# Designs tried in a protein design run: peptides against a protein of PDB entry 6DSZ. Part 128

Target 1, 361 residues: chain A of PDB entry 6DSZ
Amino acid sequence: NYVVTAQKPTAVNGCVTGHFTSAEDLNLLIAKNTRLEIYVVTAEGLRPVKEVGMYGKIAVMELFRPKGESKDLLFILTAKYNACILEYKQSGESIDIITRAHGNVQDRIGRPSETGIIGIIDPECRMIGLRLYDGLFKVIPLDRDNKELKAFNIRLEELHVIDVKFLYGCQAPTICFVYQDPQGRHVKTYEVSLREKEFNKGPWKQENVEAEASMVIAVPEPFGGAIIIGQESITYHNGDKYLAIAPPIIKQSTIVCHNRVDPNGSRYLLGDMEGRLFMLLLEKEEQMDGTVTLKDLRVELLGETSIAECLTYLDNGVVFVGSRLGDSQLVKLNVDSNEQGSYVVAMETFTNLGPIVDMCV

## One batch from the design tools (peptide; made by RFdiffusion4, then SolubleMPNN)

Design b2_p16_3_s1 (from b2_p16_3, 7 letters changed)
Fold by OpenDDE base, seed 4:
Structure b2_p16_3_s1 (fold): chain B 361 residues (1-361), chain A 16 residues (1-16)
Amino acid sequence: as target 1 above (361 residues)
Amino acid sequence: MVPLPKEPDQLDELAK
């Protein structure tokens, strides 16, 4: 009886940084198929804390901090539509990952979206939004005392949503999304009424964006609004200000992931399909009245890494590059370039053993 | 040249 010890998955399909173990700890959470790995980020590197087996492939993994919580909670959605909210609890030497809430959010009727599962959390922690099926936006209200995740659907008139995020600084939960129709790709916003279980008109829209616009980045205050990443262009819109750039360097390969570097949304890491790492910079203009406006957008090539499935800035210029196709990496961003013009130095490499072909014998 | 954060990072605080 060869007990084929199922090799642990090594391909990374998600990563997030936050304060999950405590308010003070900086954590890196890594999704590897059905496995969640929890690390504490230290000056010495990544300290493993816990590994958790999930009941399915992790499709969404997001940290969020509801009002009155001392540390972040973790939302996970699996590819089988099992949702949970997890909390880290430590009592002395005992470490427990507890389920605060759970539920299955699968619908009996619906076309699964071709762009896969999208899960987003309102920055004010009012709700979780899920794009699981075409023409539906699922809402999970966040209630502190509810152990059962209940969801409802709102009909989306836009059937082909490419990406969606909640915006920052909105009185009501507001989504911004890229969608495709026969006329091209567009950006639209909706306010989500929890009370009425419907969409209201959002603050702005932008028709006829770049044909290959694929990602929405919600920008925190003071800028607010969103960044739209395309194949050839990067655009910013907040309802009042529009700015677009078309740096030739991004045309060479599709940007596939992003991560915010600065809490104020001044910088973002961008990764493309060739493993190029970019910095997107939002240049500020401070007005005499203390208002901050976007002056310009700039993209700079930092260097090359493994092809990122996900990126997360840790701290002190250290970035985790989660790779599905290659080895995951810890990389250091430097102020000065090397002789090759790269600002990226690999610090640690995590070997990807490739897809575990479950040979069902 | 992309300036890195100049503010003391949590990693720098943990190293102190």
Scores: peptide ipSAE 0.008, ipTM 0.444, DockQ to the pose 0.074
Fold by OpenDDE base, seed 5:
Structure b2_p16_3_s1 (fold): chain B 361 residues (1-361), chain A 16 residues (1-16)
Amino acid sequence: as target 1 above (361 residues)
Amino acid sequence: MVPLPKEPDQLDELAK
């Protein structure tokens, strides 16, 4: 009897950083197919805390903190549309992952989107938004007492959504999305009415963005608005201010992932398909009235890593590079470049053994 | 356990 020890998945398909185990602990959460790994980030390094088996491939993994929660909750959506909200509880040495809410959000009718599942959470934790199917935006209202995740659909006129995020600082939950039509790619915003279960006109739109605009980054206050990442350009828009840059260095390879470094949204990590790691910097200008406006955008090449599927800044210049195609890494960002001009130093490499062929036994 | 650098966040200098 060869007990084929089913090799654990090593390819990373998602990572998030937050305060899941406690209010004080900084956690790294890593999704590896059906496996969730939970680490505590310490001065001594990554400490493994718990591994959780999920009943399906993790498609969405997001931390969020509802008003009056002391620590983050975890939203997970699987590729088979099983949704759950998880809470970490520890009592002495006993560790429990509690399902606070769950549900299946699959629709009987709908065309699954070619770009896959997108899941987003309103920064004020009013709702979860899901782009699962073309022409539909699914809303899960966030209610503390609701153990059953209920969802409804809003019709989206824009059938080909590329990426979508909730904006910060909006009175109503507001989405910003890149979509494609026969005329090109565009950015639009909608307010989401939970009461009326419909879209209202959002604060702004930008028609005819770069043809390869692929990512939306919601920028927190004080800047607000969104960054749109293309193949050749990076643009900022908040309804009042527009700024675009076209740094030649990003044209070489498509940016595929991003992560916010600073809570105020002044810096973002960008990863491309060649494993190049960039810093996007939002330069501020303080007005005489105390308002903060965006002065400029700058992109700096930091160095090279494994090809990132996901990036997450931890602390003290340490970044986790989650890779699906290569080895995941912990890297240190330095102020000073090495002799090769790189600001990136690999600290640890996590071997990717490739796709687990699910041998159906 | 991967030792994290004990050095202060030097990234603040990359933004200057």
Scores: peptide ipSAE 0.021, ipTM 0.571, DockQ to the pose 0.851; fails the geometry check
Fold by OpenDDE base, seed 2:
Structure b2_p16_3_s1 (fold): chain B 361 residues (1-361), chain A 16 residues (1-16)
Amino acid sequence: as target 1 above (361 residues)
Amino acid sequence: MVPLPKEPDQLDELAK
């Protein structure tokens, strides 16, 4: 009887930062296949708090704070379409992860999208949106008293959605998405009506974006709008203002992940397929009336890390680099570059033993 | 120069 000690998964497939254990604690949550690891970010580094086994591979992991909650809740969707909302509770030394709500959101009819599962949460916590199948957008209304996650589908005319986000500062929940049709890639917005269970016309659209436009970043107020990341270009649009840059440095490798540094959306980390780490900066212009507008976009190369599957800015220039293909890292961003021109210093490295190929013999 | 947060945060002691 070879007790194959099932090695714990080490490849990171998702990470998020927020206030999950308490209102005051800064947490790092790491998804490793079916495993959720919860850390508190401290002056001494990452303090492990809890490990949670999930009932499937984690496909979506997002923190959100509904109105009247003192701390963040965690939304998880598995690859088998099991959804849950989790709450952290501590009573003395007893630590419990409480399921506030759960449900299965699988449809019997639909083509699973080739680009996989996308899950997003409205910034005002009105709903969760899911792109699971081509031509469908699934909505989970967020209700405080709902222990059973119920969902409905809205038909999406755009069959090939590349990425989707909820926008900030919208009276109604509004999605912004990149989609592909025979004419190329485009950006469109829709308002989501919970009452009528339909899409209404969104505030803006942009036809014929860059052919390799792959990511949408929702920008918080005061800027609002979205950033669209392509292979060769980065564009900003908010309905009134459009700005595009094409920095040659991003053309060398595809940007694959991003994370917001500043709560006001002034800076974003970008990671590419070569493990290069960038800072995207939104330069502000204050108008005489006190309105803030985008003046310019700038990209700066920070340095090199492991190839990021996900990035989380923690605090004080510390970044967690979650890697699926390589070792995950905790890195420090410095104000001054080293002798090699890098602003990145590795603080800790977490060995990735690779995917446990369950060779079912 | 990459702008970093100016306020000493909880991780400031790691840089000492």
Scores: peptide ipSAE 0.006, ipTM 0.433, DockQ to the pose 0.103; fails the geometry check
Fold by OpenDDE base, seed 3:
Structure b2_p16_3_s1 (fold): chain B 361 residues (1-361), chain A 16 residues (1-16)
Amino acid sequence: as target 1 above (361 residues)
Amino acid sequence: MVPLPKEPDQLDELAK
């Protein structure tokens, strides 16, 4: 019996930062196919805590903190539609990953969406939303006492959803999504009624956005609303304010990932298909009534990294660049540029040995 | 120039 020690996956397909091991610990969680790696972020670097094997390729990985939880919980959805909510528990030297809830969310009937699996969590932790199939939005209500993840579908009239997020600051859970129809790409919002299991009209819509609009970023309060990223433009909309920029620098390569730097949504990292790292800045204007409005959007080129599949800001200007196509990196953002005009310095590089063909023999 | 966090965050506190 040759135990072929299956090479551990090295390609990163997801990463998240939060407080998973404790309320005080800052964690980096990395998804590498079927493996979840858990690190504590320290002044000395990444300290490995646990590696977890999952029963399938991780397709969605999101941290969230329900009301009354002291630390973040982890939602995972696999490519085979196995969903779970995980909790980290340490008892002395014993480290356990506890499954708080689980379920299979596969539908017997449905066309898998071309843009793949999208999983999102309501900022107020009322529900998880899943776009798995065209014309369906799956809802998993978040209930503390429920060990079984129950889901229901809401019919989505928009068959070709490109990206979707839950908005912040909404009385009811509200999704914002980019969709394509024969007339082009559009942005729409829906309120999600858990009680009636239906969509209600959302607060706003924007018809005829950029043809290559590909990503939605939900912006937290005080701004609220969403950022829509395209090939040529970045737009903000919150129902009352609309602002668009078309910086020539983003036209050169498609932005493929983003991560919020500031809790208030003032800055976002953007990564493109050439490994360029950008900062998107939301410039504030304080009104006389104390309301904060968006004054302008700005994009700044920081430097170059490996081609990011995912980005996550850690702390103190340190960013994890999760790469599927290249080596993953820890990079430092500097205030001053180097001799080459880059604000990015590689701190550590994690060799990517390429796709492990899991030959299940 | 993109301003970095001015306040020492958790990484700076752990280095002390």
Scores: peptide ipSAE 0.009, ipTM 0.504, DockQ to the pose 0.064

Design b2_p16_3_s2 (from b2_p16_3, 6 letters changed)
Fold by OpenDDE base, seed 1:
Structure b2_p16_3_s2 (fold): chain B 361 residues (1-361), chain A 16 residues (1-16)
Amino acid sequence: as target 1 above (361 residues)
Amino acid sequence: MVPLPTEPDKLDELAK
């Protein structure tokens, strides 16, 4: 009996940073196909805490903190539509990953979206939203006592959703999404009613955005609103303020991932298909009434990394670059550039052995 | 395990 030790997956398809093991610990969580790796970020580096096998490829992985929780919970959705909410529990040296809730959210009817699965969590932890199928938005209400994840669908008139996020600072859960129709790409918002299980009119919309608008970033307070990233432009909109930039440097390669650096949404990391790492900066203007408004957007090239599938800022200028196509990296962002003009220094490289060839026996 | 610097976030200086 040759126990073919199945090589552990090395390609990273998701990463998140938060406080999963405790309120005080900074964690890095890495999704590698069916494998979840949990690290504590320390002065000495990434300390491995636990590895968890999932019953399917991880398609969505998000940390969230419901009201009254001391630490973050983990939402996972698999490619086979198995959903779970996980909690880390330590009792002395014993470490357990507890399933607080689980469910299958697959529909019998629906066209799976060509752009894949999108999973998002309301910043106030009222619901999880899922774009699984064209013309449907699935809602999982978040209830503390519910061990069974139940979902319902709301019909979307917009059949071709490109990306979707929940907005911050909304009285009701509000989604912002880029969609495509025969007239082009557009941005729209909807309020989500849990009670009526329907969409209400959102606070704003923007018709005829850039033709290649591909990503929505929800911006925290005090700015609020959203950033729309295209091939040629980056646009901010919050219903009252509109600002767009078209930095020539982003035209060279498509931005494919982003990560918020600051809790207030002042800085974002951007990664493109050539492995270029950018900083997007939101410049603030303080009004006489104490309100903070967006003054300007700026993009700076930091340097080059492996082609990022996902990015996450850790601490002290350290970034984890999760790569599917190349080696994942820990990189340091420096204040001063090197001789090549790069602010990026590789600290550690994690070898990617390539796709697990499913030997169809 | 690569040591992670624990000094104040110097990225605040990159934003200036």
Scores: peptide ipSAE 0.015, ipTM 0.555, DockQ to the pose 0.837; fails the geometry check
Fold by OpenDDE base, seed 4:
Structure b2_p16_3_s2 (fold): chain B 361 residues (1-361), chain A 16 residues (1-16)
Amino acid sequence: as target 1 above (361 residues)
Amino acid sequence: MVPLPTEPDKLDELAK
């Protein structure tokens, strides 16, 4: 009887930072296949708080704070389309993860999208959006009293969505997405009407973006708008301002993940397929009227890490590098470079034992 | 209700 001790998954497929355990705690949440690990970020490092087994591979993991909640809630979607909203509750020494709401959002009809599951949350917590199937955008309205996650589909005319985000600062929930058609890749926006269960025309669009545009970053106020990351270019658009850069350094390897460093969207970490870590900087121009506009975009090479599946800035220049292919890392970003020109120092390494080949014998 | 199996006793293994 070989008790195959099911090794815990070590490959990281998602990570998020927020205030999940309390309003004051800074948490790192790590998705490792079916396992959710919850840490508190401390001056001494990561303190483990809880590990949670999920009934399925975590495909989406997002923290959000509805109006009037003291701490963040966690949205999880599994690869089998089980959705839940989780709350951390501590009562003395008793720690519970409470399911606030749950539901299955699988459709019987639809082609699963080749770019996988995308789950996004409106910054104002009005809805969750899901791109699960080609030609459909699923909406889960967020209501505090609803224990059952109910979803509806809106038809999306653009069949090949590459990436999608909710924009900030929009009166109505507004998505921005990169899509591909026979003419190339484009960026479009739609307003989402909960009442009518339809899309309305969004504030802007940009046709014929870079052919390999792959990621959308929603930029918070005061800038607003979105960043579009391609193979060769990084572009910003907010409806009024368009700016593009094509730094040669990003052409060497595809950027595959990103994370916002500053709450105001001034800086983003970018990770590529070679494990290079970049900082994307949004340079501000303050107008005489106090209006902040984007002056320029800049990319700086920080150094090298494990190949990131996900990145999350913690605090004080510490970044968690979640890796699927290699060891996950805590790294420190330094102000000054080392002798090799790197601003990155590994603080801690988390061994990745690789894919557990479930040899179903 | 998707039961979240919490294995309480394995937190100590993450602290090592």
Scores: peptide ipSAE 0.007, ipTM 0.375, DockQ to the pose 0.022
Fold by OpenDDE base, seed 2:
Structure b2_p16_3_s2 (fold): chain B 361 residues (1-361), chain A 16 residues (1-16)
Amino acid sequence: as target 1 above (361 residues)
Amino acid sequence: MVPLPTEPDKLDELAK
């Protein structure tokens, strides 16, 4: 009996930061296939708190704080469409992960999207949105008393959605998405009616964006709106203001992940397919009436890391670089560049042993 | 355990 000690997965396929263990703790949560690792971010580094085995490969992992919760809850969707909402509870030395709600959101009919699963949460915690199948947007209403996650579908006329986010500052839950049709790629918005279970016309659209537009970033207030990232361009739109930049430095490699640094959406980390780390900056213009508008967009090269699958800013210029293809890293961003012009210093490296090839013998 | 620097976010100086 060769007890093949099942090597624990080391490839990172998702990471998030928030206040999951308590209202005061800053946490890093790392998804490694079926494994969830929970850390507390401390002045001394990452303190491991708990490891959780999931009943499937983690496809979506998002923290959110419903009204009346003291700390963040965790939404997880697996690749087999098992959804759950998890809560961390500690009683003395006893640590429990409590399932607040669960359900299977698989449809019997539908074409799974080739670009995979997208899961998003409304900033006001009214609903979860899922793009699982072409031509469908699945909605999970968030209700505090509901232990069973029930979902419904809304038909999307746009069959090929590239990316989707909920916008901030909207009276009704509003999605912004990039889609492709025979004429190219476009951006559109829809309001989501929970009552009528339908889409209403959103506040704005932008036809004929960059052909390789691949990512939507929802921008918090006071700016609002969205950033659209392409191969050659970065654009901002909020319905009233449009701004586009085409920095030559991003043209060399495709941006594949992002993370918000500032709560107000003034800075974002960007990672590309070559492991380059960028800062995207939103420059403010304060109007005489006290309104804040976007003045300009800037992109700065910070340095090089492992190829990021996911990025998360922690605190004090520390960033976790979650890598699927290479070693994950904890890196420090410095104010001053080194002799090579890099602002990035590796603090810790986490060896990736590669994919566990399930040798089906 | 790699110490996380507790110094104020010098990244605010990078945004200036």
Scores: peptide ipSAE 0.013, ipTM 0.506, DockQ to the pose 0.840
Fold by OpenDDE base, seed 5:
Structure b2_p16_3_s2 (fold): chain B 361 residues (1-361), chain A 16 residues (1-16)
Amino acid sequence: as target 1 above (361 residues)
Amino acid sequence: MVPLPTEPDKLDELAK
């Protein structure tokens, strides 16, 4: 009897950085199919803390910190629409992952979106938004006392949503999304009313964006607004200011992932389908009244990595490159380029053994 | 030159 020890999944399908184990610890959380790996980021590298088996493939994994929490909570949604909010609890040497809330958010009626599951959290932790089905936006209100994740749907007139995020600095929870219609791709915003369970008109829209606009990045204050990433262009819009760049270097391969480096949204990592790593820079202009406006956008090629499914900046120029197709990496970003003009140095490589065919025995 | 963290962050502080 060869007990084929079921090889642990190695392909990464999500990663996040935050303070999950404590307020002081910097954590890297990695989703590998049904497995969640929790690391502490240390000067010596990644220290494994816990592995958690999930009852399904992780489709969404987001850290968030509700008001009055000392550390981040983890939202997970599985591909089978099981949602949970997890808390790390340590009592001496005993480590527990506590389910604070859970629920199944599957609808009986709806067309699953062909672009897959999108899950987003309001920056002020008022709600979770889910795009699961075409023409529906699911809202999970965040309430501390609710152990059962209850959701409701709001109808979207826009049937083909490409990407969606919550914006920062909005009085009401506000989504920004790219959608496609017969006329092309567009950006629109909606305010989400929890009380009325409806959309209100958002602060702005941008019709006829780039035909291949695929990603929305919500930009924190002081800039606010959103970045829209296409195949040929990167645009910024906040309702008052529009700025677009079309750097030739991004046309060579589709940008597929991004991660914010600075808390103020001044820098973002971008990864493309060829494993090129870019820095997107938001150049600020300080006005005489003390307001900060976006002066310019710039893209710089940093170097090459494994093809990223997800990116997360850790600390001190260290980036985790989560790869589904190749080996995941820890890379160091340097201020100075090497002889080849690369700012990227591989620190550690995590072998991807390919898709584990879960042979359901 | 790409502006990257030049000062020791938490990782460098922990290595000292």
Scores: peptide ipSAE 0.008, ipTM 0.479, DockQ to the pose 0.103

